# Ledger of designs, part 12: peptides against a protein of PDB entry 1EMU

Target 1, 132 residues: chain A of PDB entry 1EMU
Amino acid sequence: PPYLKWAESLHSLLDDQDGISLFRTFLKQEGCADLLDFWFACTGFRKLEPCDSNEEKRLKLARAIYRKYILDNNGIVSRQTKPATKSFIKGCIMKQLIDPAMFDQAQTEIQATMEENTYPSFLKSDIYLEYT

## One batch from the design tools (peptide; aimed at target 1 T43 L61)

Design b2_p14_3 (made by RFdiffusion4)
Pose (drawn by RFdiffusion4):
Structure b2_p14_3 (pose): chain A 132 residues (1-132), chain P 14 residues (1-14)
Amino acid sequence: as target 1 above (132 residues)
Amino acid sequence: SEAFEEEVIEELLA
């Protein structure tokens, strides 16, 4: 059963659309869906190849991720990411040196944040328990 | 998961 696999690893949960939808609904109700959206945004950004034809799209995307999740140090993703990590990301944006992996460290920190609090809470939530 | 990634990217570039 897919719902049982979700309890075995966060990666199993985020590899199933039903799992993602349920988990995001839980996060939305807890006021922190940005954690999941950012996690997927980093993955989406990284898969874009660093060729000339993608250069403009990638710069705009890197800026968009930075502006929404990294810039103001008050949003949940910004609060859960380290200062040096955000500093590096800001540098990449300003220098326009955007490697595909530039958000990897921030993604890892957000991933650990979900594994540490919201993911375990989701597995004990009414939403999950009802679904199962 | 791929469809969710595409949706998030479209929202960010909107």

Design b2_p14_3_s1 (made by RFdiffusion4, then SolubleMPNN; from b2_p14_3, 7 letters changed)
Fold by OpenDDE base, seed 4:
Order: C-alpha cells, then structure tokens, then sequence
Structure b2_p14_3_s1 (fold): chain B 132 residues (1-132), chain A 14 residues (1-14)
C-alpha cells in the first residue's frame, strides 16, 4: 500500500496526494508547514518555462516566494536556509534575474531539513501510525 | 503533487 512507500521515500510521500495531506497536517501541528509549501512552490516555479508570455508571472511568483518565505526572518524556511542562499535569492530578485533554478539551493536545504527532522518524525507520529 | 503545486502557486499569486 502507498503508506509503506511513504516510509521508504520522502519523494514517494510527496508524490501522493493523501501522503501530502497527512504530512502537511503533521507539519502544521509542528508549526512548520511552510517547509512543505515552500518546497512545492520552488518545484512549481522551476517548472515554469521562461518566455515572454509568462515573464511577468514568473517575476511575480518569485517575488512572492521571496517575500513569504525568505525575507521573513522569523519564518521556519528562513531559519532553515543559509544566509548565503538567501542572499543569492535576494540578489536575483533585486536584479530581476529570475532563472528557473534560482530557488534550487534553498529547496535543497529545506528538503534536507525535512529529510533529517520532520519526515522521520512524521513516520513516528500518531497521524501516520494510525493511518497504517 | 501537481495539484498541490498549483494550489500553492495560485495562493502566492493571488
């Protein structure tokens, strides 16, 4: 069943709508749902192909991601990303150089945070265990 | 995953 795959891979968990729902619920209880939201935002952003027709949209989205997750020093994402990474993102925003990969490093760092902390905790949580 | 991605992006753009 899918829940077994979730325990074997974070990717498997995040590729499953039910898995996402349960994991996000858990993260919300832990006060760190932004980790997941940011991760998905980065994925979505990277998938947007740069072109004239979506340049404005991409810039707007990049700015939104930056403002919500990176600029907020009190946010969990900001606390779990390295200063150099945040500085790079800020630079991209300020220069309006919004490469599809501009959030990749930050996403990697946040993914590592989840892999090392919240994901293992989720697998030990009542939410997950009761689901199984 | 795609559904959730779109939801998050939509919220950010709203």
Amino acid sequence: as target 1 above (132 residues)
Amino acid sequence: MEKYIEEIMEELLS
Scores: peptide ipSAE 0.685, ipTM 0.960, DockQ to the pose 0.912
OpenDDE base, seeds 1, 2, 3, 5: peptide ipSAE 0.683, 0.684, 0.679, 0.682; ipTM 0.959, 0.960, 0.959, 0.959

Design b2_p14_3_s2 (made by RFdiffusion4, then SolubleMPNN; from b2_p14_3, 8 letters changed)
Fold by OpenDDE base, seed 2:
Structure b2_p14_3_s2 (fold): chain B 132 residues (1-132), chain A 14 residues (1-14)
Amino acid sequence: as target 1 above (132 residues)
Amino acid sequence: MEEFIKEILDELLS
């Protein structure tokens, strides 16, 4: 069943709508749902192809991601991303150089955080175990 | 995944 695949990799968990829902619920209880939300935001942002028709939307979205997750020094995403990564993103925003890959490094760092901490904890959680 | 991506992006752009 799918829940067994979730235990094999974070990727498998995040490819499953039920897995995402349970994991997000767990993260909310832990006060760190922003990790997953940021990860999805980065994925969605990267999928937007640069063109004249969506440059305004892309800039707006990049700014929103920056303000919500990177700029907030008290936020978990900010605390789990390296200063150089955050400064790079800030630079992109300030210069309005909105490359689809501008959040890639931050997403990688947040993914690593989940892999090392919240994902393993989720697999030991009542939420996951009661689902199985 | 796509459903959650849309949800998150919509919230950010609201």
Scores: peptide ipSAE 0.727, ipTM 0.963, DockQ to the pose 0.881
OpenDDE base, seeds 1, 3, 4, 5: peptide ipSAE 0.725, 0.719, 0.723, 0.722; ipTM 0.963, 0.962, 0.963, 0.963

Design b2_p14_3_s3 (made by RFdiffusion4, then SolubleMPNN; from b2_p14_3, 6 letters changed)
Fold by OpenDDE base, seed 4:
Structure b2_p14_3_s3 (fold): chain B 132 residues (1-132), chain A 14 residues (1-14)
Amino acid sequence: as target 1 above (132 residues)
Amino acid sequence: MEAFIKEIMEELLS
């Protein structure tokens, strides 16, 4: 069943809508759902191909991601990203240089945080174990 | 995954 694949890799978990739902519920209880939301925001942002017709939308989205997750010094995403990474993102926003890859390093760092901490904890959680 | 991405992005743009 799919839940066994979820235990094999975080990627398998995040590819499954049911897995995402359970994992997000767990993260909310841990006060760190923003890790997952940010990760998906970065993925979605990167998928938007830059062009004249979506430039304003991409800028708006980048600013929203920045304000919600990076600028908030009290947020879990901000706490789990390196200062240099956050400074780079800020620079992109200020210069309005909105490359599809501008959040890649931050996403990598947040993914590492999930891989090392919240994902293993999820697999030991009542939420996951009761589902199995 | 795609459904969740859409949800998050729509919320950010609201």
Scores: peptide ipSAE 0.698, ipTM 0.961, DockQ to the pose 0.953
OpenDDE base, seeds 1, 2, 3, 5: peptide ipSAE 0.696, 0.698, 0.690, 0.694; ipTM 0.961, 0.961, 0.960, 0.961

Design b2_p14_3_s4 (made by RFdiffusion4, then SolubleMPNN; from b2_p14_3, 8 letters changed)
Fold by OpenDDE base, seed 2:
Structure b2_p14_3_s4 (fold): chain B 132 residues (1-132), chain A 14 residues (1-14)
Amino acid sequence: as target 1 above (132 residues)
Amino acid sequence: MEEYIEKILEELLS
């Protein structure tokens, strides 16, 4: 069953809607659901290829991601991203240089945070174990 | 994944 694959890799967990739901529930209880939301926001953002028709949408989305997750110094995402990474993103926003990959480094750092902490904890959680 | 991505982006753009 899919839940066995979830234990093999974080990627497998995030590819499954049920896995996402359970993992997010766990993260919310831990006060760090923003890690997952940010990760998905970055993935979605990267998929939007630059063109004249979506330029404004991409800029708005980039600003929203920045304001919600990066600018908030008290947020879990901000605390788990490197200062240089956040500075780069800020620079992109200020210069309006909105490359599809502008959040890639931040996403990588947040993914590492999940891999090292919340994902292993999830696999030991009552939420996951009771599901199995 | 795609469904959740869409949800998150919609919330950010709302």
Scores: peptide ipSAE 0.699, ipTM 0.960, DockQ to the pose 0.952
OpenDDE base, seeds 1, 3, 4, 5: peptide ipSAE 0.697, 0.694, 0.691, 0.694; ipTM 0.960, 0.959, 0.959, 0.959

Design b2_p14_4 (made by RFdiffusion4)
Pose (drawn by RFdiffusion4):
Structure b2_p14_4 (pose): chain A 132 residues (1-132), chain P 14 residues (1-14)
Amino acid sequence: as target 1 above (132 residues)
Amino acid sequence: SDEELINEAVERGK
């Protein structure tokens, strides 16, 4: 059963659209869906190839992720990401040197944040328990 | 827009 696999690893949960939907509903109710959206945004950004034809799209996307999740140090993703990590990201944006992996460290930190609090809480939530 | 770019990136990430 897919719902049982979701309890075995966060990666199993995020590899199933039903799991993602349920988990995001939980996060939305807890006021922190940005954690998941950012996690997927980093993955989406990284899969874009660094060729000339994608250069403009990539720069706009890197800036968009930076402005929404990294810029103001008050949003949940910004609060859960390290200062040096955000500093590096800002540098990449300003220099316009955006490697596909530039958000990897921030993504890892956000992933650990979900594994440490919201993911376990989700597995013990009414939403999950009802679904199962 | 920023929102549209992020939404596209979220869908690709999924």

Design b2_p14_4_s1 (made by RFdiffusion4, then SolubleMPNN; from b2_p14_4, 6 letters changed)
Fold by OpenDDE base, seed 5:
Structure b2_p14_4_s1 (fold): chain B 132 residues (1-132), chain A 14 residues (1-14)
Amino acid sequence: as target 1 above (132 residues)
Amino acid sequence: SDDELIEEAIKLGE
């Protein structure tokens, strides 16, 4: 069953709508749902193919992600991303160089945080165990 | 708004 696959990899969990729902519920209880939201926001951003028709929207979205998660020094995403990574993103925003991959390193770092901390904890949580 | 754009991106990413 899917819940067994969730225990094998974070990606299997994040590729399953039920898994996402349960994991999000868990993260909200832990006060760190921004990790997951940021991760998916980065994925969504990357899916937007650069073109003349969506250039303004992509820039606005990049700025929004930057302001909410990177610039917020009190946020968990900011605390779990390296200064050099945040500086790079800032540079992209300032220069308006909005490459689809501009958040990749930050997403990788947040993914590592989840894999090393919240994901293992989720697998030991009442939410997951009661689901199984 | 920023939150609306992010929410849309999250949904697109899921």
Scores: peptide ipSAE 0.855, ipTM 0.979, DockQ to the pose 0.948
OpenDDE base, seeds 1, 2, 3, 4: peptide ipSAE 0.855, 0.854, 0.852, 0.854; ipTM 0.979, 0.978, 0.978, 0.979

Design b2_p14_4_s2 (made by RFdiffusion4, then SolubleMPNN; from b2_p14_4, 4 letters changed)
Fold by OpenDDE base, seed 1:
Structure b2_p14_4_s2 (fold): chain B 132 residues (1-132), chain A 14 residues (1-14)
Amino acid sequence: as target 1 above (132 residues)
Amino acid sequence: SDDELIKEAIELGK
């Protein structure tokens, strides 16, 4: 069953809508749902191919992600991303150079945080165990 | 709003 695959890799968990839902519920209880939301927001952003018709929307979205997750120094995403990574993102925003990959490094760092901490904890959580 | 844009991006990312 899918829940067994979730225990094999974070990738398998994040590829399953039920897995995502349960994991997010767990993260909310831990006060760190922003980790997952940011991760998916980055993926969604990257899927938006630059073109004349969506340039303004992409810029607005990039700014929104920046303001919510990067600029907030007290936020968990900001705390779990390197200063150089945040500085790079800020630079992109200020210069209005909105490359689809501009959040990639931050996403990688947040993914590592989940792999090392929240994902293992989720597999030991009542939420996951009761689902199995 | 910012939150709406982010929510849309999250759904697109899934």
Scores: peptide ipSAE 0.851, ipTM 0.978, DockQ to the pose 0.954
OpenDDE base, seeds 2, 3, 4, 5: peptide ipSAE 0.850, 0.850, 0.851, 0.851; ipTM 0.978, 0.978, 0.978, 0.978

Design b2_p14_4_s3 (made by RFdiffusion4, then SolubleMPNN; from b2_p14_4 with N7K V10I R12L)
Fold by OpenDDE base, seed 5:
Structure b2_p14_4_s3 (fold): chain B 132 residues (1-132), chain A 14 residues (1-14)
Amino acid sequence: as target 1 above (132 residues)
Amino acid sequence: SDEELIKEAIELGK
């Protein structure tokens, strides 16, 4: 069953809508749902192919992600990303160089945070165990 | 709004 695959890798968990729902519920209870939201927001952003028709929208979205997750020094995403990574993103925003990969390093760092902390905790949580 | 754009991006990322 899918829940067994969720325990094998975070990737498997995040590829399953039921897994995502349960994991987000857990993260929300832990006060760190922003980790997962940011991760998916980065993926969504990267999926937007640069073109004349969506340039303005991509810029607005990049700014939104930056303002919500990177600029907020008290946010969990900001606390779990390296200063150099945040500086790079700020630079991209300031220069209006909105490459699809501009959040990749930050996404990687947040993924590592989930892999090392919240994902293992989720597998030990009542939410997951009662589901199985 | 920023929140609406992010919400849309999250759904696209799933």
Scores: peptide ipSAE 0.856, ipTM 0.979, DockQ to the pose 0.952
OpenDDE base, seeds 1, 2, 3, 4: peptide ipSAE 0.855, 0.854, 0.854, 0.855; ipTM 0.979, 0.979, 0.979, 0.979

Design b2_p14_4_s4 (made by RFdiffusion4, then SolubleMPNN; from b2_p14_4, 4 letters changed)
Fold by OpenDDE base, seed 1:
Structure b2_p14_4_s4 (fold): chain B 132 residues (1-132), chain A 14 residues (1-14)
Amino acid sequence: as target 1 above (132 residues)
Amino acid sequence: SDDELIEEAIELGK
């Protein structure tokens, strides 16, 4: 069953809508749902191919992600991303150079945080175990 | 709003 695959890799968990839902519920209880939301927001952003018709929307979205997760120094995403990474993102925003990959490094760092901490904890959580 | 844009991006990312 899918829940067994969730225990094999974070990738398997994040590829499953039920897995995502349960994991997010767990993260909310831990006060760190922003980790997952940011991760998916980055993926969604990257899927938006630059073109004349969506340039303004992409810029607005990039700014929104920046303001919510990067600029907030007290936020968990900000705390779990490197200063150089945040500085790079800020630079992109200020210069209005909105490359689809501009959040990639930050996403990688947040993914590592989940892999090392929240994902293992989730597999030991009542939420996951009761689902099995 | 910013939150709406982010929510849309999240859903697109899933």
Scores: peptide ipSAE 0.852, ipTM 0.978, DockQ to the pose 0.954
OpenDDE base, seeds 2, 3, 4, 5: peptide ipSAE 0.851, 0.851, 0.851, 0.851; ipTM 0.978, 0.978, 0.978, 0.978

Design b2_p14_5 (made by RFdiffusion4)
Pose (drawn by RFdiffusion4):
Structure b2_p14_5 (pose): chain A 132 residues (1-132), chain P 14 residues (1-14)
Amino acid sequence: as target 1 above (132 residues)
Amino acid sequence: TPEEYEESVIESLL
């Protein structure tokens, strides 16, 4: 059963659209869906190839991710990401040197944040328990 | 699919 696999690893949960939907509903109710959206945005950004034809799209996307999740140090993703990590990301944006992996460290920190609090809470939530 | 969700997330940021 897919719902049982979700309890075995966060990667299993985020590899199933039903799991993602349920988990995002839980996060939305807890006021922190940005954690998941950012996690997927980093993955989406990284898969874009660094060729000339994608240069403009990539820069706009890197800026968008930075503006929404990294810029103001008050949003949940910004609060859960380290200062040096955000400093590096800002540098990449300003220098326009955006490697595909530039958000990797921040993604890892956000992933650990979900594994540490919201993911376990989700597995003990009414939403999950009802679904199962 | 997760891939389609990634794409929708990216579109929402542009």

Design b2_p14_5_s1 (made by RFdiffusion4, then SolubleMPNN; from b2_p14_5, 6 letters changed)
Fold by OpenDDE base, seed 2:
Structure b2_p14_5_s1 (fold): chain B 132 residues (1-132), chain A 14 residues (1-14)
Amino acid sequence: as target 1 above (132 residues)
Amino acid sequence: SVEEIEEEILESLL
């Protein structure tokens, strides 16, 4: 069943709508749902192929992601991303150089945070265990 | 779907 695959890898969990729902619920209870939301924002952003017609939208999205997750020093995403990574993103925003991959390093760092902490905790949580 | 989740999150930022 899918829940067994969720325990095999974070990738499997994040590729399943039901898994995502349960994991997000868990993260909300832990006060760190922003980790997952940021991760998905990065994925969605990267999928937007640059073109003349969506350039403004992409810039707005990039700015929004930056302001919500990177700029906020009180946020968990900001605390779990390296200064150099945040500085790079800031630079992209300031220069308006909005490459689809501009959040890749930050996403990788947040993914590592989930892998090391929240994902293992989720697999030990009542939410997951009661589902199984 | 997972793709819909991504889109909803992005839309919520605007």
Scores: peptide ipSAE 0.749, ipTM 0.968, DockQ to the pose 0.913
OpenDDE base, seeds 1, 3, 4, 5: peptide ipSAE 0.747, 0.746, 0.743, 0.746; ipTM 0.968, 0.967, 0.967, 0.968

Design b2_p14_5_s2 (made by RFdiffusion4, then SolubleMPNN; from b2_p14_5, 8 letters changed)
Fold by OpenDDE base, seed 2:
Structure b2_p14_5_s2 (fold): chain B 132 residues (1-132), chain A 14 residues (1-14)
Amino acid sequence: as target 1 above (132 residues)
Amino acid sequence: SVEDIIEEILESLL
């Protein structure tokens, strides 16, 4: 069953809508749902192919991601991303150089945080165990 | 779907 695959890799968990739902519920209880939301925001942003018609939308979205997750020093995403990474993103925003990959390093760092902390904890949680 | 989740998250930011 899918829940067994979720325990094999974070990738399997994040590729399943039911897994995502349970994991997000767990993260909300832990006060760190922003980790997952940011991760998916980065994925979604990268999928937007740059073109003349979506330039303004991409800039607006990049700014929104930056303001919500990177700029907030009290936020968990900000705390779990390196200063150099945050500085790079700020630079992209200020210069309006909005490459699809501009959040890749930040996403990698947040993914590592989930792999090392919240994902293992989720697999030990009542939410996951009751589902199995 | 997962794609719907992604889209919803992005839209919530705008």
Scores: peptide ipSAE 0.783, ipTM 0.972, DockQ to the pose 0.879
OpenDDE base, seeds 1, 3, 4, 5: peptide ipSAE 0.779, 0.780, 0.777, 0.779; ipTM 0.971, 0.971, 0.971, 0.971

Design b2_p14_5_s3 (made by RFdiffusion4, then SolubleMPNN; from b2_p14_5, 7 letters changed)
Fold by OpenDDE base, seed 4:
Structure b2_p14_5_s3 (fold): chain B 132 residues (1-132), chain A 14 residues (1-14)
Amino acid sequence: as target 1 above (132 residues)
Amino acid sequence: SVEEIEQEILESLL
């Protein structure tokens, strides 16, 4: 069953709507749902192919991601990303150089945080165990 | 779909 695959890899969990729903519920209870939301925002953003017609929208989205997750010093995403990574993103925003990959390093760091902390905790949570 | 989740999150930021 799918829930067994979720325990084998974070990738399997994040590739399943039901898995995402349960994991997000768990993260909300832990006060760290922003980790997952940021991860998906980065993935979605990277998939937006830059062109003349969507330049303004992509800039707005990049700014929104930056303001919500990176600039917020009290946020868990900000706390779990390295200063150099945040500085690079800020630079992209200030220069209005919005490359699809501009959040890649931050996403990698947040993914590592989930892999090492929240994902293992989820697998021993009541939410996951009750689902099994 | 997972892609819809991504788009919903992005749209929620605007």
Scores: peptide ipSAE 0.766, ipTM 0.970, DockQ to the pose 0.904
OpenDDE base, seeds 1, 2, 3, 5: peptide ipSAE 0.765, 0.765, 0.765, 0.765; ipTM 0.970, 0.970, 0.970, 0.970

Design b2_p14_5_s4 (made by RFdiffusion4, then SolubleMPNN; from b2_p14_5, 7 letters changed)
Fold by OpenDDE base, seed 2:
Structure b2_p14_5_s4 (fold): chain B 132 residues (1-132), chain A 14 residues (1-14)
Amino acid sequence: as target 1 above (132 residues)
Amino acid sequence: SVEEIIEEILESLL
């Protein structure tokens, strides 16, 4: 069953709607749902192919992601991303150089945080165990 | 779907 795959890899968990729902519920109670939301925001942003018709939308999204997750020094995403990574993103925003990959490093760092901390904890949580 | 989740997250940012 899918829940067994979730325990095998974070990727399997994040590729399953039900897995995402349970994991997000867990993260919310832990006060760190922003990790997952940011991760998916980065994924969604990267999938937007640059073109003349979506330049403004992409810029707005990039700014929104930056302001909500990177600029907020009290946020868990900001605390779990390296200063150089945050500075790079800020630079992209200021220069309006909005490459689809501009959040890749930050996403990688947040993914590592989940892999090392929240994901293992989720697999030991009542939420996951009661589902199995 | 996962795609819908991503879309909702992005839309919530705007």
Scores: peptide ipSAE 0.785, ipTM 0.972, DockQ to the pose 0.879
OpenDDE base, seeds 1, 3, 4, 5: peptide ipSAE 0.781, 0.782, 0.781, 0.782; ipTM 0.972, 0.972, 0.972, 0.972

Design b2_p14_6 (made by RFdiffusion4)
Pose (drawn by RFdiffusion4):
Structure b2_p14_6 (pose): chain A 132 residues (1-132), chain P 14 residues (1-14)
Amino acid sequence: as target 1 above (132 residues)
Amino acid sequence: SPEDYEEEVLESLL
């Protein structure tokens, strides 16, 4: 059963659309869906190839991710990401040197944040328990 | 799919 696999690893949960939908509903109710959206945005950004034809799209996307999740140090993703990590990201944006992996460290930190609090809470939530 | 969700997240940021 897919719902049982979701309890075995966060990666299993995020590899199933039903799991993602349920988990995001939980996060939305807890006021922190940005954690998941950002996690997927980093993955989406990284899969874009660094060729000339994608250069403009990638710069706009890197800026968008930075502006929404990294810029103001008050949002949940910004609060859960390290200062040096955000400093590096800002540098990449300003220098326009956006490597596909530039958000990797921030993604890892956000991933650990979900594994540490919201993911376990989700597995003990009414939403999950009802679904199962 | 997760890939579609990634696309939707990216589109929402543009």

Design b2_p14_6_s1 (made by RFdiffusion4, then SolubleMPNN; from b2_p14_6 with D4E Y5I V9I)
Fold by OpenDDE base, seed 2:
Structure b2_p14_6_s1 (fold): chain B 132 residues (1-132), chain A 14 residues (1-14)
Amino acid sequence: as target 1 above (132 residues)
Amino acid sequence: SPEEIEEEILESLL
């Protein structure tokens, strides 16, 4: 069943709607939902192919992601991303150089945070265990 | 779906 695959890899969990829902619920209880939301925002952003017609939208999205997750020093995403990574993103925003991959390093760092902490905790949580 | 979640999150930022 899918819940067994969720325990095999974070990738499997994040590829399943039910898994995502349960994991997000868990993260919200832990005050860490922004980790997952940021991860999905980065994935969605990267999928937007640059073109003349969507440049403004992409810039707005990049700015929004930056302001919500990177700039907020009180946020968990900001605390779990390296200063150099945040500085790079800031630079992209300031220069308006909005490459689809501009959040890749930050996403990688947040993914590592989930892999090392919240994901293992989720698999030990009442939410997951009661589902199984 | 995961793709729908991505879109919803992005839309919520605008």
Scores: peptide ipSAE 0.772, ipTM 0.971, DockQ to the pose 0.876
OpenDDE base, seeds 1, 3, 4, 5: peptide ipSAE 0.767, 0.770, 0.766, 0.769; ipTM 0.971, 0.971, 0.970, 0.971

Design b2_p14_6_s2 (made by RFdiffusion4, then SolubleMPNN; from b2_p14_6 with D4A Y5I V9I)
Fold by OpenDDE base, seed 5:
Structure b2_p14_6_s2 (fold): chain B 132 residues (1-132), chain A 14 residues (1-14)
Amino acid sequence: as target 1 above (132 residues)
Amino acid sequence: SPEAIEEEILESLL
């Protein structure tokens, strides 16, 4: 069953609608749902192919992601990303150089945080165990 | 789906 695959990899969990729902519920209870939301925002942003018709939208999205998750010094995403990574993103925003990969390093760092902390905790949580 | 969640998150930012 899918829940067994969720325990094998975070990738499997994040590729399953039910898995995502349960994991997000867990993260919300832990006060760190922004980790997952940021991760999905980065993935969605990277999929947007740069073109003349969506340039304004991509810029607005990049600014929004930056302001919500990176600029907020009290946010968990900001606390779990390296200063150099945040500085790079700020530079991209300031220069309006909006490459699809501009959030890749930050996403990698947040993914590592989930892999090392919240994901293992989720697998030991009542939410997951009662589901199985 | 994961893609639907991506879109939902992005739309919520605009």
Scores: peptide ipSAE 0.778, ipTM 0.972, DockQ to the pose 0.875
OpenDDE base, seeds 1, 2, 3, 4: peptide ipSAE 0.778, 0.778, 0.776, 0.778; ipTM 0.972, 0.972, 0.972, 0.972

Design b2_p14_6_s3 (made by RFdiffusion4, then SolubleMPNN; from b2_p14_6, 4 letters changed)
Fold by OpenDDE base, seed 4:
Structure b2_p14_6_s3 (fold): chain B 132 residues (1-132), chain A 14 residues (1-14)
Amino acid sequence: as target 1 above (132 residues)
Amino acid sequence: SPEAIIEEILESLL
């Protein structure tokens, strides 16, 4: 069943709507749902191909991601990303150089945080175990 | 599968 695959790989969990739903619920209870939301935001942002017609939209979206997750020093994403990574993102925003990959390093760091902390905890949680 | 969630999150930011 799918839930067994979730235990084998975070990727499998994040590729399954039911898995995402349960994991997000767990993260909300832990006060760190922003980790997952940011991760998906980065994925979605990277998928947007830059062109003249969507440049403004991409800039707005990048700014929104930056302000919500990176700039907020009290946020879990900000606390789990390296200062140099956040500075790079800030630089991109300030220079309006909005490369599709500008959040990649931050996404990697947040993914590592999930892999090392929240994902293992989720697999031990009542939410996951009751689902099995 | 996660496409809908991604779109929802992005739209919520704008």
Scores: peptide ipSAE 0.762, ipTM 0.969, DockQ to the pose 0.885
OpenDDE base, seeds 1, 2, 3, 5: peptide ipSAE 0.762, 0.759, 0.755, 0.757; ipTM 0.969, 0.968, 0.968, 0.968

Design b2_p14_6_s4 (made by RFdiffusion4, then SolubleMPNN; from b2_p14_6, 4 letters changed)
Fold by OpenDDE base, seed 2:
Order: sequence, then structure tokens, then C-alpha cells
Structure b2_p14_6_s4 (fold): chain B 132 residues (1-132), chain A 14 residues (1-14)
Amino acid sequence: as target 1 above (132 residues)
Amino acid sequence: SPEEIEQEILESLL
């Protein structure tokens, strides 16, 4: 069943709607749902192919992601991303150089945070265990 | 779906 695959890899969990729902619920209880939301925002952003017609929208999205997750020093995403990574993103925003991959390093760092902490905790949580 | 979640999150930022 899918829940067994969720325990095999974070990738499997994040590829399943039910898995995502349960994991997000868990993260909300832990006060760190922004980790997952940021991860999905980065994935969605990267999938937007640059073109003249969506340039403004991509810039707005990049700015929004930056302001919500990177700039907020009180946020968990900001605390779990390296200063150099945040500085790079800031630079992209300031220069308006909005490459689809501009959040890749930050996403990688947040993914590592989930892999090392929240994902293992989720697999030990009542939410997951009661589902199984 | 995961793709729908991506879009919902992005839309919520605008």
C-alpha cells in the first residue's frame, strides 16, 4: 500500500496526495508547514518556462517566494537556509534575473532539513501510525 | 495531485 512507500522515501511521500496531506497536517502541528509549502512553491516555480508573456508573473512569484520564506528571519525556511543561498536569491531578485533554477539550492537545503528531521518524526507520529 | 498543490501554493502567493 502507498503508506509503506511513504516510509521508504520522502520522494514517495511527496508524490502522493494523501501522503502530502497527512505530512502537512503533521508539519502544521509542529509549526513548520512552511518547509513543505516552500518546497512545493520551488517545484512549481521551476516548471514555469520563461517567455515574454509570463515574465512579469514569474517576477512577482519570485518576489513573493522571497518575501514570504527567505526574507522573514523569524521563519523556519529562513533559519534552515544558508546565508549564501539567501544572498544569492536576494541578488537574483534585485537584479531581476529570474532563472527557473534560482531557488534550487534553497529547495535542496529545505529538503535536507525535512529528510533529517521532520520526515523521520512524521513516520513516528500518531498521524502516520494511525493511518497504517 | 502534487501538481495541483504546487499551483495552489503559487496562486496563494499572488
Scores: peptide ipSAE 0.786, ipTM 0.973, DockQ to the pose 0.875
OpenDDE base, seeds 1, 3, 4, 5: peptide ipSAE 0.784, 0.782, 0.784, 0.782; ipTM 0.973, 0.973, 0.973, 0.973

